# Peptides against a protein of PDB entry 7UQJ: the designs that were tried, part 89

Target 1, 160 residues: chain A of PDB entry 7UQJ
Amino acid sequence: PELYQNFNITPPRGVLFHGPPGTGKTLMARALAASCSSDERKITFFMRKGADILSKWVGEAERQLRLLFEEAKKHQPSIIFFDEIDGLAPVRSSKQEQIHASIVSTLLALMDGMDNRGQVIVIGATNRPDAVDPALRRPGRFDREFYFPLPDVKARFKIL

## One batch from the design tools (peptide; made by RFdiffusion4, then SolubleMPNN)

Design b2_p13_8_s3 (from b2_p13_8, 7 letters changed)
Fold by OpenDDE base, seed 1:
Structure b2_p13_8_s3 (fold): chain B 160 residues (1-160), chain C 160 residues (1-160), chain D 160 residues (1-160), chain A 13 residues (1-13)
Amino acid sequence: as target 1 above (160 residues)
Amino acid sequence: as target 1 above (160 residues)
Amino acid sequence: as target 1 above (160 residues)
Amino acid sequence: RELPPPLTVEIPP
C-alpha cells in the first residue's frame, strides 16, 4: 500500500501478475493481502482459480463472479485474486465458446462497475498474458501489469 | 542433489509439496532447483502441470511421462516438478476413469523404476493431498511430504 | 502502491524480510519490484548482498553504499534490496569489528537521510533477524518486519 | 453453492 502513495500512482482497479510458472505470482498476491492488513485493519482475501470457476460452476459462473464481487465489496477492504485468469477469460478468438465470452463480459462489467473509491483490489495471475482477453487489459480493469521474470539463476543462488 | 550429498541424506525419489494455493510450492521447487545448481553444477528443471498432461496428451500421456523421465535421467542432476499432481494422479475411486488409472500406473512404475543412485528428484505439488492417489504417497515414491502453510498473514503485510 | 493509498498506510523507509533460508524473501522483493512497475512506470531494482559489499569493497563499502543510495534516488521510483543484510549490518556486540560498525553507521545515516517523500524503498532480507543491528530495526529505518515462516518444518524436512 | 468463506488475513501487532 505505501509504495503507491509514495509513487503518486493512482491505484488501479485491477493488477495483472504475469510471468512464467512458479515465479511467485500467487505467493505475491497472498503476501500483498497479508501486507496490507494490520491488527487494526484486516484485509479480506478472496482467491479463485479461473479454470475452477468454469469447471465447477458451468452455467452459474457469471452468478458466482457477481457474488464474489458483492462479497468482496461487503468485506472491504478486500483483495480478489484470480489465479490462472487466462482459464477464466481466454481470448475471444474461438467463436464456439459462448460461455467464455459471457463470463469475460460479466468480469468486464464487474471490473467496470467497481467504484474507484471502493477498497477492493482485483489481482489476476497468469502464465500467459497473451491468452487473457485484451479487453481485460484496458484502463479501469487490469490496467497494471507485473512481469514476474524467471529469477536469473545468478540471482536465485543469492537466496540460499 | 548437493543438498542431499552435503547432508549425507539419501535423496528421496519423490517429494510431495502440499498446502493451500499460493503458498509457494512451485516457487520452492524452482528455488530448490536454483539452490542446488552452482556455476560448476547446473540442475535441469523439468516442469509439467498434471492437468496439462491429461488434456494436451490425450492417449499419449503415458508416453510423454516416460519421455519426461528419460530426459530427466539424461540431464542429471535434474528435478521433475509436477504442479497440480492431483490432476494427473487422482484417487482411483472413479471406475470410469480408466485413462487416469493407466497414467497413475505409469507414474508409479516410473517412480519405482528410478534408481535411488540417480540424481533425479521428483517434486509433486498439490493443493489437495487427499486427492492424490495414496499409492503415490508410499515409500519409494512421494515418500516425503511438505506442508506449505498459508504464510501467517501478519508477517507479509509490512512489505507492501 | 494503490493498496497503501486506499488503506491510509504511511509508507515505511525500510522493510525487513526475515525468516529461514529459502522462504522466498529475495523472490518476494523481486516480485514486489516487478509488481510496482507498469508499462508507464518502471521501478528500478537494485540488489546487493550484505557479505558481497563487505568482501568485494573492503575499505570502500561505505562509499559503495552512498553511491547505491544516490543511484537509487536518481532512478526513482526505486527499490534497494539487501539480501543477507545481517552480513552487512551485524549486531554491534563485537568491539573488534570497527569496519562493520562503520558500515552500519553509514547505512543508518543513509536510511535516516532518506526524505520520506522519496520514492526509494529499502528492503533488507535476512535468515537471522537477531543478527541484524537493532538500530536498523527502529522507526524510520527497517520499521517494518516480515517473517517468512518456514512452511511447517515437519513438512519441509520431508522434501530435503 | 455457497462461496467458500473469505480468507481473513490478520496481521500480528
Scores: peptide ipSAE 0.007, ipTM 0.327, DockQ to the pose 0.060; fails the geometry check
Fold by OpenDDE base, seed 2:
Structure b2_p13_8_s3 (fold): chain B 160 residues (1-160), chain C 160 residues (1-160), chain D 160 residues (1-160), chain A 13 residues (1-13)
Amino acid sequence: as target 1 above (160 residues)
Amino acid sequence: as target 1 above (160 residues)
Amino acid sequence: as target 1 above (160 residues)
Amino acid sequence: RELPPPLTVEIPP
């Protein structure tokens, strides 16, 4: 919130960090959390891995998301960082629709339910922006996207 | 310590991290410090902000620099990280010349006075490499420069 | 290259980056690659995800590891970065032993087969160091471990 | 089940 407030930029409710693996998406989210924390205003940083929410919280994922957002709201200003958010909110494909649909719907509702005045920023990181449900990429959700290219090492990172 | 020994490159007395804000320069310096500390050989990490040395230590900045280098030498192997070093060592412009000139001259002398056998590494981070006094960018000082590109954020972070 | 030469530390054949998710392990490996690349000596950076080697190369994982190390040797100086190496080389537990055992044995042999004169550094990143096969954590392999604390860890980096 | 505690990013002074 402060990072965006200080710049007179309306804070996105959500920011999607996308780019190849290891481009520093997770690091940037942490660095943003660190850089936004002043001695006077500590930012609380919540990190969750999308795949972990699905795998570790089978049957409770919705509840865990609600609790996460409640706790983030309680500890404002706060950042919720979803690493591998493509694991949490995959594109709605017919065969996986039921379990993912409820979790995605919950995340959508939680993001929509964030008051614009709330000092909660949601950052999603993904290596596969196209694997993220387009419903999350709409205004008022992850409405800003930042591409993290491979460091433009003119060194041929031949990703062989 | 090991990554750089393999490359038979004479260690810089100083390394300049430069690149746009939020590119992880500060985080890199911290992570280098962390990555150089083993359980057997802890690296002491000293962090100072260039603007803080000027603002908090008005009239004592030279002494504080000397003390910092002495303490770093005492706690070898060590890293001195200057965040926003452009705040400490701005290019000599006529109107700010007197106060900055003495601090820059002190930093130059301290970097020149580091024995090549000392296990003290100086890392300067700046968003404005051209705002760093060219005298600091000479061999035996900040003689290596690492560009931290923006992740190709076509996001105009309008650095307003 | 220089940070590590100053410390007179025999370069590990392998470095284990461990610490909580998003502590910058992957970014550090990339930044080390970038920082070691000069205009005169470009370091080739190879990145592989441990889980991807297991999942995408079912039945060819050993061959892919060999090819990776050969290509890294051909493009010296080079860094091989294994992200989520705990996915490639999990601790040998009785129930998963067969497929992992051959891949781990191949990685062990490849690390042992690196001539100490080779300019190939292997970096493994994991969130679960205890999930990495202890055989990989022996001298001449991942014999150095770097903890990437959360920025909140009162790692007594006495910032003096 | 309690959420794992928030990561308070303390900026070291």
Scores: peptide ipSAE 0.000, ipTM 0.200, DockQ to the pose 0.064
Fold by OpenDDE base, seed 5:
Structure b2_p13_8_s3 (fold): chain B 160 residues (1-160), chain C 160 residues (1-160), chain D 160 residues (1-160), chain A 13 residues (1-13)
Amino acid sequence: as target 1 above (160 residues)
Amino acid sequence: as target 1 above (160 residues)
Amino acid sequence: as target 1 above (160 residues)
Amino acid sequence: RELPPPLTVEIPP
């Protein structure tokens, strides 16, 4: 929050962390939350998995997303981290495509409904940025993307 | 290398990385693979997700696990990393419990069938060690466990 | 253990983790310590900050370093992790340069005095590898270096 | 000042 205020930079509403699995996306999100926390001002870190939104919240996924954004706003400054946000993608059935479309539509509406005055950052992490709905990657949503490269094996070879 | 030689410690066949999500378990597994690779001798890193074993390999999960262990043995030295190994846990249906029991039984047999002479390490990562089948946590399987604590927020404040 | 045994690789006396802040250097050191511990044989993990060596141990920094290495040897196998080892660098005063030179000289002597038979690994972490005394980066000291890459800086500036 | 105790990474049993 203050870090972004001090730079006169409007904080992104959403940030997409993408890159191969185990590149530290989740760790970086936690690291950012920790680094932006002060002893005086802790950042509340909300974490959800994309697959858990589909499987654990069956029939309530929309409501749980709304509650998550409300809770994040209540506990601002906050980070909402969606790990494996590509896990919102439909599995092989038309009925799951409809459920996906509903959940994604709700997430879009929640991200669009975040007034710039909220100290809430949404971070999505994916191993497959192309599996993330393009509507989520538009301005005002996940409009900023970070590639997490594999740690180059060559740099570590000097240790063996 | 010598640190482990001097220990006269039989390397674990399996290592369980457990701890809160985003503590770098997956990153560490990749980092170990990279740090154990030399220019002369690369470690082959196989990564699978526990949930993918159940969902992508429906009806072939056992065969795919067998193939994975055979390929890991063929490309030794190798690491098999099971991310979210607790995702092998049954979903809410009795039919899925049977599928789980079959997959876990296959994984147990594959870990037990690893001759100590193989340069294959199995790493399981979980956020919920109690959700991992206790049979996997026995000697000769995932007999070594590593807790990945949350990075203490206080230590990072001095890095910024 | 065996993976490293089978590679016939001499463990480094010292390993330098370098890279931008928040790249997981400290986390990696902790996770290596955890990953090298077994139920039968725990690795003792000693952590010190470079800046704390100068500020908290004023006038005793050399003695505290000696005690740290003795304790690490006593509790072998052990890892000594110096976080922010570039924080041993002098601040703007000639008196601090003398204190730095003395502390670095002591650290050099301690690293050189580690017989290859000791199961003590020294890990230094820095955000500024060029601020680490070149004498520490010589063979038999921090002779192995790991770069922890940032995810592309251009991406982070869009977050910050 | 006593060395702060080693951070025992207690591997929980």
Scores: peptide ipSAE 0.000, ipTM 0.328, DockQ to the pose 0.046

Design b2_p13_8_s3 (from b2_p13_8, 7 letters changed)
Fold by OpenDDE base, seed 4:
Structure b2_p13_8_s3 (fold): chain B 160 residues (1-160), chain C 160 residues (1-160), chain D 160 residues (1-160), chain A 13 residues (1-13)
Amino acid sequence: as target 1 above (160 residues)
Amino acid sequence: as target 1 above (160 residues)
Amino acid sequence: as target 1 above (160 residues)
Amino acid sequence: RELPPPLTVEIPP
């Protein structure tokens, strides 16, 4: 939260963490959630996996997304972390493409419906930014993308 | 690996990292791989996702596991990291249970077939240790379990 | 950077990441740097190790710190990450204590000399917060401390 | 399909 105020930047509604697996995207999101909350100011951290949205909530995924955003709004300041948001992109079957399109459309609408003054940040983590629907990667949604490189071996070496 | 040799401790064949999602299990595995490699002693880090073993390798998952362990053995000292090893546990459908049972059985056999003198460490990360087949959690396999607690929200809040 | 604006919080000049080794402090700093940079807004990430400041820059450490802060200021928005900032704290030898005191004094002056509106964030990571000079842990410097707990000590101890 | 190359995380001592 504080890091963006210094830069006089309108904080993104959505931040896409992308990069190779195990570059710490999920850890970062959790640590961001952790870092943004104090004893006085609890940030409510909501986490969902993209694959769970499709698999567990078949037929209710849209409703569950709506409930998630409503709950995040009720408990603001909040972070909604979508781990593996590319997991909302199914393997191509015609029926899955339609379900995916509807879920993505619902997520788009929920992100678009967030007030710019809302204390809800959406973080999406993906290993495959190109597998994320380009509509999610537009201004007002996941308009900021953050590449988590494999720390250059030397840089990881210098970390350990 | 070197740490266990220095203490004359038989290194665990398998370590299960368990705890809530984004507690840094994948990060820790990478950091362990990183901390155990030196300029003189490169550890080869192999990473697979449990869900990828089932979804990408339908009908070849067993062969891919065998190849993975053979490659790890060729490139020892090695770490095989199974991220989301609970993702080898499918949602209960009878056909998926059989596929899962065969893949898990293959993994069991591969872990059992590792020589105690092998410089191959297997790390499994899971958010649901109880969803991991108990056969994997026995001595000679994932015989060491490591709980990655959610850093107490206060402790994580004290991280940012 | 942006996350702090949403919460109307004055961002810290300095954030101290503390906690046991391999808790992801350095990864967090890198991922924060990565997560704060976009294609439109590059954050310049500067990384130094505390031990390198003492060992590589004997007699020039103060000058190197000044140059680092000047370069960070030129390339703002910037993150200066001091990994192992406790490594600026030497083993007690009288000559090393003087060198350390001068380097720490220089770092204090550089942190104090940063404008509150400056787009430079300093992150210090340490495994030993009590080995960090208390003067660095005061308001206007590393005024926010962040505990990276070991995932349950038993978990790391059972790996080691 | 070839196993993705081992992420040789070269990591210094």
Scores: peptide ipSAE 0.000, ipTM 0.270, DockQ to the pose 0.059; fails the geometry check

Design b2_p13_8_s4 (from b2_p13_8, 7 letters changed)
Fold by OpenDDE base, seed 5:
Structure b2_p13_8_s4 (fold): chain B 160 residues (1-160), chain C 160 residues (1-160), chain D 160 residues (1-160), chain A 13 residues (1-13)
Amino acid sequence: as target 1 above (160 residues)
Amino acid sequence: as target 1 above (160 residues)
Amino acid sequence: as target 1 above (160 residues)
Amino acid sequence: MELPPPLTVEIPP
């Protein structure tokens, strides 16, 4: 929060971390959380997986997303990290497409409603940014993207 | 093991992990320890923080370092991981400079004495490799360095 | 390389990385692959997700697993990384339990068959080691486990 | 369904 306050920068509502798997997207989201937290100002880190939203919250996913965003607002400054946000993408069944459409629609509405949410940042991580619904990548949502390249494997060879 | 057998590589006495905070240096040190550990041959992982050596071991730091290296030798194969090794660097007081000089001198001597220490590896992690005493970065000590890049900092600046 | 040479350690057939989400399990698996790769000897890194095995490979999952293990053998030395291996665990339907049982049975057989597979390491990552089928955690399979603790987030962050 | 190509991290020479 103060890291963002000193820069007079409108905190991004959503940041998309994308890049090959195991490039540290989840680690970085946690590390960003950890680096932005001080003893004076702790950031609350909420983490969910895209696949868990579809599988564990079947029939309650929209409500659980709403609760997550309300809890994040209550514990602001906070980060909501969606790991594997492409896991919200529909699997090949029409019923799952409808469930996905509802979940994504709820997420869109929750991100759009962040004007009144104060210091809540949403981070999405994916290995497949093109599998993320383009509506999530629009301004006011995941409108900032960060590519996680494979760490240059050359530097690891110097440990050998 | 065999994946490593084909490389005629003298085991580094010391490896310096350096890079920005939250790049997974500590995580990597732990995972290297774990990956090298088998049911047949467990690696003992000793972890200390540079700041703890100065703060918790005041007046006993040299002794605790000696004990750590002896215990690591006793439990070989072993890894000694110094997280935040730059935290051995003095903060702005002459008295702490003397304490630091003694602690660093002890660490240098303990690393140089590893010829007789068998299968003990020392890993240092720092966010500030330039704050690490150059004497620690010489051959036979932390003579192998690994940079942990931030995943492209350019997008962190877009989050700011 | 020689870190493992001097240890005469039979390379683990399977390593289970477990710990809270975002503790860098996937990052570490890639990091190990990269650190074990040289210009002279590249390690081929194969990555799959547990959930993708169930969802994308419905009706072909066993075949795709067999192909994955054959391809890993063909490109040895290689690492097969199963991210979220607990995602092979059954979702609450009897039909999915049968599919899971078949997939897990195939994975068990493929891991047991690694005696003739040379330099193939399997890494499984999970946030819930107790949700991994105990049969996968037996000797000759994921018989080595590594806990990825949360970085001590206590200093600055309440991870809820 | 073809196996996605191995992520051969070709380190460019």
Scores: peptide ipSAE 0.000, ipTM 0.232, DockQ to the pose 0.046
Fold by OpenDDE base, seed 1:
Structure b2_p13_8_s4 (fold): chain B 160 residues (1-160), chain C 160 residues (1-160), chain D 160 residues (1-160), chain A 13 residues (1-13)
Amino acid sequence: as target 1 above (160 residues)
Amino acid sequence: as target 1 above (160 residues)
Amino acid sequence: as target 1 above (160 residues)
Amino acid sequence: MELPPPLTVEIPP
């Protein structure tokens, strides 16, 4: 949280972490959740996988998304982390269009319905940003995108 | 590979990274690949998702696994990283038994067939180690397991 | 940066990433740099190794540090990442006292001289936090520290 | 299906 204050940047509603697999997107989201918490101020971290929402919540995915956002709102300040969000919100042009379109529409509505005054941050992570519906990447949704590059070969050496 | 050479440690055939989601398993595998790579000695990193092997390689998954291991052997020193290996190698008692059993049997044979003299390391990652077939967790396969704990809460705070 | 605004947290001037080798400190710093960059707002990431500053900049290390901070200020918003900062900022009681003391004093002055209004974040990483001069760990400098724990001991043994 | 309990990330001061 504190990095953004110094930059006079209005916190995004939604942040898209994108980059090659294993660049630390999920780890960063967890690190952010931890680093925004203090002993006096704990952040509640909600994590869901995009594919799990489709597979486990077949027929109830919309309701489960609504419940997730309601719980996140109840437990403010909170972070909702969608891992592999390309699995939840594929581009509408894919043949499994109808169920995905309804889930995407629900997620759009939930992100749009977040009061900017709310202490809920949504973080999406994907290896395939181009597979995420462009409607989610518009202002007021995932309007900030983070490219997790492959650590440059010289930089990789120092993690060990 | 170089880490093991310097310590006179015979590299494990297979290492299972397990722990809660977003604990850095995939990141650690990449970091290990990078840190074992020098300017003079580069490690080839092969990454596959367990679920992608089932979904994308329907009917050819066994052949694709064989090809992966052959390519890894050709590009030694190499790391094969199976992300979400619980998706590839579910416990044999699950209702989708037959296809999974054949893929698991192929993976078992490939891991058993790796000469310990080969510079191929197999890293599996899972959030559900108990969902991985116990046959894969035996000596000569994923005989080494890594628990990635949730990073301690104190550590996460200061990244923000 | 923006996560901090919502939480009314003053961003740290300096964050110390510490923990055993291979815990992802450098990777996290890069991921933070990437995650603070949007398409509209890119963060400039400066990386230096502590030991490289001593070895490559013998006799000019102070000047190079000043230039680094000036460039970081010019390219705001920016992150300065010191990898292996224990190499740059050893505890003053170590036998190579004089050169290290001058470099440490310069780094102290540079961190103290950063206007809190500046969009420059300094991230130090070390495997040996106790080898870092305590003067750097005071408020207004590296006043935030991140412990990157070793993944549980049982986990680490199995990669080796 | 009940949402799995939120992971409360408690950070010490």
Scores: peptide ipSAE 0.000, ipTM 0.319, DockQ to the pose 0.052; fails the geometry check
Fold by OpenDDE base, seed 4:
Structure b2_p13_8_s4 (fold): chain B 160 residues (1-160), chain C 160 residues (1-160), chain D 160 residues (1-160), chain A 13 residues (1-13)
Amino acid sequence: as target 1 above (160 residues)
Amino acid sequence: as target 1 above (160 residues)
Amino acid sequence: as target 1 above (160 residues)
Amino acid sequence: MELPPPLTVEIPP
């Protein structure tokens, strides 16, 4: 919460953490949640995996997203962290594409419907920012992107 | 455990995280522990500082290392994280060099004695990979090295 | 910069990151620096270890701290990160206590002397917030404290 | 299905 105020930056509704796997995106989100909590101001941290939204919530995912945002608003200041947000993208099947489109559409609407005065921050993490629906990456949504570079690894991660 | 299984990579016994201070080595190790823990698979995370192994365990360090590895095996799947593993290196004194050599020798033996089938991963973190005993960096030990660069943040890290 | 604006929180001059070792304090500070840097707004990130302030700068530590704050002001918006800020606390020796007291006093004065309008944020990280001089934890200094919990990962962190 | 309880990162005092 506080870091963004000092820099006179209008806090984004949504921040996309992207970069190669294991670059610390998930950890950063958790540490942000922890770092934004003080004894006087408890921040509520909500976490969902993109793949879980599709797989566990088939037929109820849109409702669960709505409930998540409602709970986040109720428990503000709050952070909603979507880990592996690209996992909202289908595995190749026409049926999954339709489900995905509906869920993403719901998330778009929820992000658009947030009051900018609300103390709810949404953080999405992905290893594949290009696999995230471009509509989510527009202003008023995940309009700030933070690349978690591969550490300029003198370590060749040769995935053999 | 899961990260390496998902990638069809035989999990290394040892992974060396190296890079400038505050590049996220410690955080990555914890994030890995957290990310590898599912509701179905709890990973136990053990942490030690290299400097603490030398300073706090003088005369008992070898025994404490053995106990650590035994507990890690007992609580598998598990991660043993050695933060500042270069802190196993002595400050300049002949007596400290002998103590260091004994402790490092014990760690070598413990890493060599791990069954490759065991679900124990050892992560060492250092700011100075060249200050880590080369014997620890050989195959079957810390045989995977991951450099944590300074994020290619257009932030000038001036270490003055 | 942006996270703090959303929460209508007057950005603290100083933020204390505290929690068990390897909870991500150092990584958080770096990711905050990275996340606050845009192509339009480069944030300069300065890092010092508390122990290095005492040990490396004996006799020059106060001057080095002054220079650090001057450089941070010159390169605003900026973050000064003190890792292991509890390492400013002495090991029990009368001579070290005097040096420590002088360095901490200098840091207090520098934090008090910052213009609240300045785009300089100070982040201190410690595993032992109670080992940090209480004077540093007062309003106008490290007046915001962020606990980095052990992720309530159902991973049993057994520190044996 | 109840939302899993918010991971209230309660900063322990």
Scores: peptide ipSAE 0.000, ipTM 0.206, DockQ to the pose 0.050

Design b2_p13_8_s4 (from b2_p13_8, 7 letters changed)
Fold by OpenDDE base, seed 2:
Structure b2_p13_8_s4 (fold): chain B 160 residues (1-160), chain C 160 residues (1-160), chain D 160 residues (1-160), chain A 13 residues (1-13)
Amino acid sequence: as target 1 above (160 residues)
Amino acid sequence: as target 1 above (160 residues)
Amino acid sequence: as target 1 above (160 residues)
Amino acid sequence: MELPPPLTVEIPP
């Protein structure tokens, strides 16, 4: 948050880290959390896994997302990191599509309901950006995407 | 860059991270980039792999290095991270030795041509510091070396 | 240290990072070292592995710990990171229990002998916080614990 | 071949 405030940049509501497995998406999210916590302000880092939101929270996933965002708001500045956010993707079952649609709808509403003045940043990490619901990739949600190339690809990372 | 400016230290033109695989050289480079970007100034992080410079850029490697350094200069403060910089090492073929010599010569010239007032830092990571051309390890190039021991070894990292 | 000085927080003498394997404890310690080195002061990062203190330093472990802390004090501000600090745990042999007790006693004395004004922070990482001697977890030693949940667990990390 | 566009990793604020 302070990084973006000092930049006069409206903090992205969501940042999508995408790239092949092993590119260090989780590592970068943690390094960002650590670097941002070196500022005069304590950053609270919240981590969730997309597959866990679906599998371990059956019937309570929406409530657990709401509680997560409320807790992140209480502890601003904060980062919510969703590892494997594509794990929210529907498995090919109609029942899981409905559950997914409800969870994604909840996440969309939570991201839309974040005041841009809030010091809560959401980071989604995925190996499959095309498996992330396009609705999550719209302005005001995961509106910034960072490709983590294979270590083999000449990737410029502008660490802004 | 600001880190080094605040230290009244002439920014090293190049820093060599060396140590066994898994010591977190790439991690430290990313953490440094992230930490330095937590300052009021955006640091642009450029990553390249030594083997890719040789294999994927056959015939254009020198031009790609020049473009990389030009782009890093345009986006100061910036970090150029060369992962597996020993991958620039000649394979045992005379043709690859000539290509390597040309690429290394280009890298040397680019590092020498960096004004010490430039906010561009070059980080080379290698598992084999002895496989890095001694000309790259001279003052004004990779003039600082940081050993990343195995987690087993009493490593002091002076994070300078 | 400066991070904690800027916070008007008495720097913890020791911080215990605990959580399942793969939670990125080592990564966070390195990211913290890197982030803290972005301050006007160079932080010296010292890394040791608990199992190495027992296995590779048989008969000299206490002396090696003393030398480590002396060197960390000479290079303030500094971080001493003990990876797998539970590797100091006694193996089920009475002889190893005595060696462990002596090493732990030495570590306790070294942590107690750190002036709170010293810019030396000790970070212990473990997958088994309950295997860490309770005496190490007392105020003035590893007095702060940070749980690194599995990516699966709704972990709030207050990066303090 | 154009350098792949700089991946600006915006450090979240």
Scores: peptide ipSAE 0.000, ipTM 0.198, DockQ to the pose 0.095; fails the geometry check

